# Peptides against a protein of PDB entry 6FRK, part 54

Target 1, 411 residues: chain A of PDB entry 6FRK
Amino acid sequence: NEEVLNAMLKEVCTALLEADVNIKLVKQLRENVKSAIDLEEMASGLNKRKMIQHAVFKELVKLVDPGVKAWTPTKGKQNVIMFVGLQGSGKTTTCSKLAYYYQRKGWKTCLICADTFRAGAFDQLKQNATKARIPFYGSYTEMDPVIIASEGVEKFKNENFEIIIVDTSGRHKQEDSLFEEMLQVANAIQPDNIVYVMDASIGQACEAQAKAFKDKVDVASVIVTKLDGHAKGGGALSAVAATKSPIIFIGTGEHIDDFEPFKTQPFISKLLGMGDIEGLIDKVNELKLDDNEALIEKLKHGQFTLRDMYEQFQNIMKMGPFSQILGMIPGFGTDFMSKGNEQESMARLKKLMTIMDSMNDQELDSTDGAKVFSKQPGRIQRVARGSGVSTRDVQELLTQYTKFAQMVKKM

## One batch from the design tools (peptide; aimed at target 1 M407)

Design b2_p19_7 (made by RFdiffusion4)
Pose (drawn by RFdiffusion4):
Structure b2_p19_7 (pose): chain A 374 residues (1-38, 47-273, 303-411), chain P 19 residues (1-19)
Amino acid sequence: NEEVLNAMLKEVCTALLEADVNIKLVKQLRENVKSAIDNKRKMIQHAVFKELVKLVDPGVKAWTPTKGKQNVIMFVGLQGSGKTTTCSKLAYYYQRKGWKTCLICADTFRAGAFDQLKQNATKARIPFYGSYTEMDPVIIASEGVEKFKNENFEIIIVDTSGRHKQEDSLFEEMLQVANAIQPDNIVYVMDASIGQACEAQAKAFKDKVDVASVIVTKLDGHAKGGGALSAVAATKSPIIFIGTGEHIDDFEPFKTQPFISKLLGQFTLRDMYEQFQNIMKMGPFSQILGMIPGFGTDFMSKGNEQESMARLKKLMTIMDSMNDQELDSTDGAKVFSKQPGRIQRVARGSGVSTRDVQELLTQYTKFAQMVKKM
Amino acid sequence: AEAIVEAFQRRLEALEALS
């Protein structure tokens, strides 16, 4: 049985290694689901599913904008990850939700970058800012957020150029652009086909600049997006959105369950009964209930006080005979009144008859009356 | 059945008097 756990466990470790999941997290997840584990494909895959939900959970809720206030969002990520494409996908998302959204092109390096964001904004009917001539992104971002602030826009999304960690020049310039405009949220956009080089770049982005949200693009293809587990652990940020195509409407919020599945592949007879059950539990205590000075009108009249401390086990064979629908019903007496067929099965395996209940049903009706009167 | 009902009511009244 130790060999059935390991053959089925190394088959999921290969399923995650093929889904571009970091080899560090696969080896760690393997011994996490091995230590926490101490119709067969369900008792195994349920344990694997709960261990994955434990990894995709960063513990941090997403940054959401406030209507009536200026929200500056700054996009960061590697070269070619889809920043300019997801810039228009997000401005279009909020603009359709009713936000005064605008775009700023703070890319002064990439050829045809302002022309790219201009044509994406021209198409989606979204205001845009940028420059063909301005070579300083700190100047384009500062003079754009200033313009759209004096025009009272609520979502101001600043696009930046692609940068990698080994370029300290572009990592300083990214830190200065973030210090000039002071964004309310910084989004790390990552390609879903990224391999093992993802945890190092995503970590260096978190170090130089404060990354609070992660977007995974190019998920509409074959890439399952296992590299996102290494960006969530590195940036400490949750995934808010995913990209699912080249168009502006190929964009939707991140849901954890479908991504993990793809990455993996009035008084009643019942109340009359419980009140009784506690009066029998407090039943050997009936002599304490006759203590009160001047209250002892009677005690054990006609000896029937003894069987009121004997009927509740027989009535419990009826509850033992009951399932969770009758037991957890608001009116435990209405489930059997409509279907007196349930009065026969309660009588079979519990040894009580269907007759005994008629005297109980009269005793029940009188009890149910004095509680609604209570 | 009437004696059982009277004994049950008396128990409720005794719980209240004790409280």

Design b2_p19_7_s1 (made by RFdiffusion4, then SolubleMPNN; from b2_p19_7, 13 letters changed)
Fold by OpenDDE base, seed 4:
Structure b2_p19_7_s1 (fold): chain B 411 residues (1-411), chain A 19 residues (1-19)
Amino acid sequence: as target 1 above (411 residues)
Amino acid sequence: IDDLIEQFKQIFEAIEKLK
């Protein structure tokens, strides 16, 4: 039994190391799992693999919990959020993503570019902010990040902004000059939260990097970026351990919407290759797919209309990027849709919905929508003209609907 | 689009397995 446990733990430890989990944390986890597993319960014929997996999962959840409550902005107050991190961590992009996230939630949000080190940093931030319609501040002439940060924070405080995000300079490596600059900026603006942005793809370097930042600046939150790549995000555990700060958000792509609140259970499930089951449940619940008890009952009865398909396309569009949804399903790798195919897929969904917007209630609510159109081909031509598409595009939609309706009948 | 259909099916099957 101990040999089997040790063999299974070796496989898990290897998988965690391949997921960029720090070797010290993997060793600690191994000992904690060994201590948590009752060998007598393992002898009683319980699925040893499930028991070990559950013990590993439970210990990983503890490693992501720093025991510190995440800072949250206060509504109706001025909340200054300072971003720190190396160049290439995705810091500047993440500032824009966070600003957009709060703006979409009805917060009066702004961005300050205090990155004077990188040529074009302000232009990049300005471009991102302008696309998202986020107010921004920065300078093309001021080289002192303390002055820019102070002036920008004062400006946006006076304008009663609720979320004031300050992007700071990054360096290619850990340098004392970077940390002194960060400390000077932090002292000048007195941020309510300091967010460390970490690239998940740096793997085993996450611990040393995160520690170096925490030792110099009072990091209170972590954001992990590039979790859309081959990085399984095991470095995030190292960042939490080193900073003693919670992960608050994750970056899951290059789009401004490729940004989500961090959830412990989904993240650990994904790290273990189990998929994001809880995030899928939460997304399903956020979509009020449960209010579609009526839809689920219809689906159980093999009923599926074009309206039901339209509502499901709306739901998919509300879920966000389709790659994220797929990445939540166990066994779907991040590579299943190239980023280019996702925007195209969303554009295709929107096109299909636009075709359906030109359908009438009889067509939409028919349990055999394809038969309605087949009996009266003039309907296809009407819908095609109404939606500005070809008759072929409408026929393709009806073919898809028929495939869906046949799948639902087999469910 | 066939991939989208299959993906959608898999999402529904995944959701149904979660209920």
Scores: peptide ipSAE 0.026, ipTM 0.388, DockQ to the pose 0.117
OpenDDE base, seeds 1, 2, 3, 5: peptide ipSAE 0.019, 0.021, 0.018, 0.022; ipTM 0.430, 0.450, 0.425, 0.429

Design b2_p19_7_s2 (made by RFdiffusion4, then SolubleMPNN; from b2_p19_7, 11 letters changed; failed a check: too like the target's own chain)
Amino acid sequence: IDEEIEQFLHILEALEKLK

Design b2_p19_7_s3 (made by RFdiffusion4, then SolubleMPNN; from b2_p19_7, 13 letters changed)
Fold by OpenDDE base, seed 4:
Structure b2_p19_7_s3 (fold): chain B 411 residues (1-411), chain A 19 residues (1-19)
Amino acid sequence: as target 1 above (411 residues)
Amino acid sequence: LDEEIKLFEKILEALKKLE
């Protein structure tokens, strides 16, 4: 039993290392999982896999929880948010995304470009801000980021802005001069929150980078960028561990809307390939679809039917960027995205819907649709013929549904 | 994206081998 557990944990550890989870965190997780698994309970015929998965999930959740409450802006106050991070981390884009996020929520938001080092930084910020109709400040002539940041913060404080976002200079390398500049800016503007922006794609370097920032600047929040549904989220764990600061948002693409509040459970579920049901629910909520409340209520009660899945597919088709939403559905993320562009993904979704269009109300409205089909295999053949697909395609759909329905039952 | 998907599949497969 211990050898089997060790072999299983070795595979999980290898997969986590491949997912850019820091080797120290993987070792710690391995030890914590070993300590959390009761070998006696594993002997009692409990699904050993489910126990190990649950233990791994629980320990990963602990790794992304720094035990510190995330800073939140106060309504009706002037909240200064300073962004720090390396060049290429997506910092400037993330500033615009965060400003847009708060603006859409009815906050009076503005942007300050204190990046004097990067040529065209102010033009880029201005372009993004103008497109989003976000007020902005910066200079083409002032080279001191402290002056720009101070003047911009003062201006927007005097204009009663609620969210004042300051983008700072990045560097290609960790340079002491960058950290000194960031510290000078921070001291001058006295931010209510310092946000470290980290690129998830840097993998194993995340710990060292995040630590270097935290050792110099009072990082209080982390935003992880380039989490394009499938991006290696392991670096995020390293950032939390190094900064002892919560992840507050994630960037999931290049669009200004490719930005979402960080949720621990969905993120870990996604990292483990379980999908992001909560993020799907949140995105469905943003669509203000009339049937959304009824669906959420069913999900809360652990009820999920093939009809509910069909309605989710209709919602996905309405939402546009198909890639982001499929990565949120358990069992759809990997195989669905690996095979093509957004058009192919939409064609596959339409195929799945066409399969479900050939199902009857008893099949669609069953809380255990897979069991209905398993008890009467002739239903699979009927649906396959009705939709012009193989029996295998119907079985794949039912397998995906079963995975999703099992997750909803655990929620 | 394909490599990231493969990695995610490997994590899933590794988690599947735990069954």
Scores: peptide ipSAE 0.013, ipTM 0.362, DockQ to the pose 0.016
OpenDDE base, seeds 1, 2, 3, 5: peptide ipSAE 0.005, 0.000, 0.007, 0.000; ipTM 0.318, 0.257, 0.270, 0.247; seed 5 fails the geometry check

Design b2_p19_7_s4 (made by RFdiffusion4, then SolubleMPNN; from b2_p19_7, 12 letters changed)
Fold by OpenDDE base, seed 1:
Structure b2_p19_7_s4 (fold): chain B 411 residues (1-411), chain A 19 residues (1-19)
Amino acid sequence: as target 1 above (411 residues)
Amino acid sequence: IDDLIEQFEQILKAIEALK
C-alpha cells in the first residue's frame, strides 16, 4: 500500500512540476498528502486513486487560499487600485480588462497611465481605453509618474469616479529604482488596493519574482495573466505562497473579455486535468439555459433533432471564446487552444450552421433527420447547393448528427 | 469534428450535473 501511494504521489508530483508548480510547494504537498491519507482506510478497498486525488485537491485548495479575504471595492466610494508588475507581464492590458469588467457591472471606472519609462505606454493605454469607452488620464510631456498619478487620481476623485486604476512602469528586471518609484507613487496616491500582475508563462521564476515585489511593496491582490498559452497555471500557487495575497482575477487571452474572477475550485480542477465543470455550469447558467428546459426534457426522452443541434451550436457561439469553453471540458488540456484552432473551430461551427440554414423544417424537426436524408438523397444535393458546400460536407454533418442522436438515446 | 462531438458530450454531461 505504501509503494502504491508513493508511485501515485510520484506521478502527481511529476504532473504538478510539469504544470509549473514550485518544487518546494510540491514537496510540502507530498508530505501533507501523506499525513492526511490514512493507510488503513486505503486497505479497505476504497478507490485508492480517488482518495489520493481528493487529498491532493484539498491540499492544492489550501495552497491557493492565503487565509486573507480579497479586497473588494465599495460602491459609491472612490476606490484607488494601483497596478504593479514587470514589463511584459500583461499589466497594461490587465488594467484595461479590469476597468472594462467594472464598467460592464455599472461602476464609474477610469484609467491613469503613470508609465513614463516605456515609449508609447500612454498611446497604448489611450487606444485600449478609447476602444472600450473608458475615461483615461496621462501625459506626453510629464516624466514624473508621481505627478501624473497624483493629478489623475485628484481629477477623477473630483469627478466622482468609483474605480480609479493606476498603471505604473514595468521594468525587465527587479531594479531598486523601479521599486523606489513604485513606493513614491503608492505614498502619493494612497491606494486602497495594490495589485501585482504576474505572467504565468515564466514558470518556476514566479516565486522569486512575486517575493521580490511583496518584499518592497504592500501587495494585497494578485492577477495571473497568459493562462491561454503553454502556462498550466502552477505559477499562481507560487504567487500566493510568496505574496500571501489572494488571486482576484485571471487573464485567459488577448481580448478585453478574456478576463474572469478567480475561482479556487475550478482552477485546481483544471490544473489537475479534471476540467472546470463548475465554470462550465456557471457559463451555462449565464446563457439563461432556462429556455433549454424544453431541450433537457427532449434529451431525457431520447429526442434529438437537427434543430436541437443548431440551437446548441448557437449556445456554444454565445458562450464567448471557444478557448474558455474547451478549457472547462475535462480532458481538453490547455495545449489544444492555439489562437488559430479557436477561429478554425468557430468557422467550422458557422459552416455547419450554414448547412443547416439550407434545411427545411421537416429535415430540422425530424427525430431521425439522417433517415430523412438517406431515404431521399436529392435532399442532400439541395442542401449542398443552397449552402454552397459539397455533398460530402452535408454527409459529414449528418454523420455527426447521427453520433449525437445515438448518444442522447443512450442517456 | 470528433473534438466538437466530445465537447458537446461534455456540455450535455455538465447540463445533466445541474439536475
Scores: peptide ipSAE 0.032, ipTM 0.380, DockQ to the pose 0.123
OpenDDE base, seeds 2, 3, 4, 5: peptide ipSAE 0.025, 0.022, 0.018, 0.026; ipTM 0.344, 0.368, 0.348, 0.374; seed 2 fails the geometry check

Design b2_p19_8 (made by RFdiffusion4)
Pose (drawn by RFdiffusion4):
Structure b2_p19_8 (pose): chain A 374 residues (1-38, 47-273, 303-411), chain P 19 residues (1-19)
Amino acid sequence: NEEVLNAMLKEVCTALLEADVNIKLVKQLRENVKSAIDNKRKMIQHAVFKELVKLVDPGVKAWTPTKGKQNVIMFVGLQGSGKTTTCSKLAYYYQRKGWKTCLICADTFRAGAFDQLKQNATKARIPFYGSYTEMDPVIIASEGVEKFKNENFEIIIVDTSGRHKQEDSLFEEMLQVANAIQPDNIVYVMDASIGQACEAQAKAFKDKVDVASVIVTKLDGHAKGGGALSAVAATKSPIIFIGTGEHIDDFEPFKTQPFISKLLGQFTLRDMYEQFQNIMKMGPFSQILGMIPGFGTDFMSKGNEQESMARLKKLMTIMDSMNDQELDSTDGAKVFSKQPGRIQRVARGSGVSTRDVQELLTQYTKFAQMVKKM
Amino acid sequence: EELEELAEEYQEFTQILNE
């Protein structure tokens, strides 16, 4: 049985290593689902599913904008990850939700970058800012957020150039652009086909600049996006959106369950009964209930107080005979009144007859009356 | 006072059981 756990466990470790999941997290997840584990494919895959939900959970809720206030969002990520494409996908998302959204092109390096964001904003009917001539992105971002602030826009999305960590020049310039405009949220956009080099770049982005949200693009293809587990752990940020194509409407919020599945592949007879059950539990205590001075009108009249401390086990064979629908019903007496066929199965395996209940049903009706009167 | 209330309920249930 120790060999059936390991053959089925190394087959999921290969399923995650093929889904570009970091080898550090596969080796760690393997001994996490091995230590926490101490119709067969369900008792195994349910344990694997709960261990994955433990990893995709960063414990941090997403940054959401406030209507009536200026929200500046700054996009960061590697070269070619889809920042300019996801810039228009997000401005189009909120603009359709009713936000005064606008775009700013703070890329002064990439050829045809302002022309790219201009044509994406021209098509989606979204205001845009940028420059063909301005070579300083700190100047384009500052003079753009200033313009759209004096025009009272609520979502101001600043696009930046692609950068990698070994370029300290572009990492300083990213930190200065973030210090000039002071964004309310910084989004780390990552390609879904990224391999093992993802945790190092995503971590260096978190160190130089404060990354609070992560977007995974190019998920409409064969890439399952296992590199996102290493950006969530590095940036400490949840995934808010995913990209699912080249168009502006190929964009939707991140849901954890479908991504992990792809990455993996009035008084009733019942109340009359419980009140009785507590009066029998407090039944050997009936002599304490006759203690009150001047209140002892009677005690154990006609000896019938002894069988009121004996009927509740026989009535419990009826509850033992009951399932969770009759037991958890608001009116435990209405489930059997409509279907007196349930009065015969309660009588069979519990040894009580269907006759005994007629005297109980009268005793029930009288009890049900004096509680609604309570 | 709480024992008076529980004794009253007990008496009422005994009367129903005598019936």

Design b2_p19_8_s1 (made by RFdiffusion4, then SolubleMPNN; from b2_p19_8, 10 letters changed)
Fold by OpenDDE base, seed 1:
Structure b2_p19_8_s1 (fold): chain B 411 residues (1-411), chain A 19 residues (1-19)
Amino acid sequence: as target 1 above (411 residues)
Amino acid sequence: EELEKLRKLWLEIQKILDE
């Protein structure tokens, strides 16, 4: 039994290291799991694998919980949020994502660019803010980030903004001059929250970077970026361990909407390849897929049309990156779709939809769409000509539809 | 149950897209 436990723990530890979990945390987790598992209970015929998985899950949940309640903004007050992080961490993009998140929730939000070091920082922030219709402040002439931050915070306080986000200068390396500048800005504006932005793609370097920021600046919150289905979530554990600060949000892609509140249980479930059922429910609800009830009712009756397939393809496209959707389904690992495969899959979906755009209502709404085309082969030629594809491409679509409709009849 | 049917649907769509 101990040999089996040690073998299974070795596999879990390997998978966690492959997920960029820090080696010290993996060692500690292994010890904690060994201490939490009663070997006598494992002898009683309980599913040893499920017991170990549950123990691992519980210990990972503890590792992402710093035991500190996350700061939340107060409605009707002025909340100053200062962002800190390395250049290339996604800090500036994350400022815009957070501002947009609060704006969509009905908060009066604004952005301040206090990055005077990077050429075009203000133009980038202005572009993102303008696209999202978020008020912004910055300077093309002022070089002191303290002056810009102070003036911007004062301006937006006087205008009764509720969420005031300050983006600071990033550096490529940990430089004392950067931390001094950050401290001067923090002292001048007196932020209610300091957010450290961390890139998850740096893997094992997450701990050292997060620690260096926490040792110099009073980091109270963490945002983890580049969790776009391929990025291994293990760096998040390192950030929490080093900063002793909660993860408040995660960035899951390049779009302004690729930003979500951090949830411990779904995140650990995803990290373990168990999927994110809750996040999938939340995304489905956010999309107001009211038509899902009508579809589900049709599926209960074993009915599935070409229009129903088209609507499902539209829904998949609206949900964003297909890799994120698949990564939320239990049994699909985060690595199931490479970025290359996702673009190709989206192009395939768009091609199939373009073929269906050339179909008529009789073809789309038929409960036996394939039979409509088989009875009148001239329909295939019409659709092929209308969509600019071969008759073979239309036949392949109909074959796929038939497979799908047969599956629905078996559900 | 409804969400599980939707998930199965998406899984089969993905298989079709991977063919």
Scores: peptide ipSAE 0.027, ipTM 0.497, DockQ to the pose 0.093
OpenDDE base, seeds 2, 3, 4, 5: peptide ipSAE 0.026, 0.026, 0.025, 0.031; ipTM 0.488, 0.506, 0.488, 0.467; seeds 2, 3, 5 fail the geometry check

Design b2_p19_8_s2 (made by RFdiffusion4, then SolubleMPNN; from b2_p19_8, 9 letters changed)
Fold by OpenDDE base, seed 1:
Structure b2_p19_8_s2 (fold): chain B 411 residues (1-411), chain A 19 residues (1-19)
Amino acid sequence: as target 1 above (411 residues)
Amino acid sequence: EELKKLRELYLKYMKILNE
């Protein structure tokens, strides 16, 4: 029994290391799991694999919980949120994502660019803010980030903004000058929350970076970025361990909507390859796929048209990155679609939709669309010309449609 | 149950797109 436990724990430890979990945390987890598992209960015929998985899950939940309640903004008050982090961490994009998140919830939200070091920082913030219709402040002439931050915070306080987000300068290295600048800004604006933004793709370096920020600045919250199906998220555990601060949000892609509140249970489930069924439900509900009932009713009748396929492709495109959705399904690992395969898959979908945009209502609404085209080959040539594709591309679409319609009939 | 059917449908679409 102990040999079997040690073998299974070795596999789990290997998987956690491959998920970028810090080696010290993996060792501690292994010891905690060994102490929590009663070997006598394992002898009683309980599913040893489920017991170990449950013990690992419980210990990972403890590692991501700092025991500190996350700061939340107060409605009708002025809440100043200062962002800190390395250059390339996704800090500036995360400021815009957080601002957009609160704006969509009916908060009066604004952005301040106090990054005077990076050329074009203010232009980048302005572009992101303008696209999201978020009010912004910054300077092209002022070089002191303390002055910009103070003036911007005062301006937006006087205008009764509820969420005031301050983006600061990032550095490539742990420079003392950066930490001094961050402290001067923090002392001047007196933020209600300091958010450390961490890139999950840096793997084992997450602990040392997070610790360096916490040792210099009173980090109260963590946001983890680049969880776009490549980073398994083990660096998040390192950030919590080093900062003793809760993860409040995660960035899951490049779009402004690729941002979600951190949920412990779904995150650990995803980290273990169990999927995120709850996040998938929430994502599907946010998309207001209200037409799902009409689709399900058509599917029950064994009817599937080219229009129904088009509507499903639109729904899939609205769901965002396929890697995120697949990573929410149990048994589909995060690696199932590389970034290259996702863009290619989206390009394929868009190509198929462009072909269908050249079809007429009789072709789209036929219960046997492939047969309509087979009876009148001139339709294939018309659609091919209208969409700028080969007749072969149209035939491939019809073949895919036929395969899909057959799968629907077997449902 | 409807969400389960939608997930199964999505997985089938993704399988076809990756073929």
Scores: peptide ipSAE 0.019, ipTM 0.476, DockQ to the pose 0.098
OpenDDE base, seeds 2, 3, 4, 5: peptide ipSAE 0.016, 0.019, 0.017, 0.016; ipTM 0.455, 0.472, 0.449, 0.426; seeds 3, 5 fail the geometry check

Design b2_p19_8_s3 (made by RFdiffusion4, then SolubleMPNN; from b2_p19_8, 9 letters changed)
Fold by OpenDDE base, seed 2:
Structure b2_p19_8_s3 (fold): chain B 411 residues (1-411), chain A 19 residues (1-19)
Amino acid sequence: as target 1 above (411 residues)
Amino acid sequence: DELKELNKLYLEIQKILNE
């Protein structure tokens, strides 16, 4: 029994290390799991694998919880939120995402660019803010970030803004001058919250980076970015451990909407490759797929048309990258789609939709669309000409549709 | 149950798109 436990723990530890979880945390987790598992309960014929998975899940949840309640803005007050992090962490983009999140929730939100070090930082922030219709402040001439931050905060306080986000300079490396500048800005504006932005893709460097920021400034919140890629998010555990601060949001892509409140259980489930059923439900609900009831009813009756397939392709296109959808399905690890395969898959999907745009309502709404085309081959040639594709491409689409329709009939 | 059916559909879509 102990040998089986040790073998299973070795597999879990390997998977966590491959997910960029810090080696020290993995060792501690292994010890905690061993102490939490009753070997006598494992002898009773209970599913040993499920018990170990549950124990691992419980210990990972504890590693993500710093035991400190996350700061939340107060409605009707002036809340100053200062952002800190390295250049390339996604800090500036995350400022815009957070501002947009609060704006959509009905908060009076603004952005301040206190990055004087990077040429074009203010232009970038201004462009992002203008696209999102978020009020902004910055300077092309002032070189002191303390002056810009102070003037911007004062301006927006006087205008009764509720959420005042301050973006600071990032550096490529941990530099003492950067930390001194951040401390001077923090002392001048007296932020209600300091948010550390971390790139999930930096892997094992997350601990050292997060610690360096916490040792210099009073980091109270963490935001993890670039969780759309190959980053399994294990570095987030290291950031929480080093900062003793909660993760409040995650960035899940490049779009301004690719931003969500951090949820512990979905995150740990994804980290373990168990999928994110709750996040999938939330994302499906956000799409206002009220039409899902009608689709589910059709699926229950084994009915599936070319139009139903087209609508599902539109829904997938709205859900964003296929890697995100796959990563939400239990038993499909995040590694299933490389970024290259995803763009190609989306291009294929768009091509299929373009072919269907050349179909008529009789073809689209037929319960056996493939049979309509097989009975009248001239339809294939019409659709091919209308969409600028080969007759073979139309036949391949109809073959794919037939596979789907057969699957739906077996459901 | 409805979510499982939807997930099954998306999985099969992805298999077909990867063919």
Scores: peptide ipSAE 0.040, ipTM 0.592, DockQ to the pose 0.095
OpenDDE base, seeds 1, 3, 4, 5: peptide ipSAE 0.026, 0.032, 0.035, 0.031; ipTM 0.527, 0.552, 0.580, 0.532

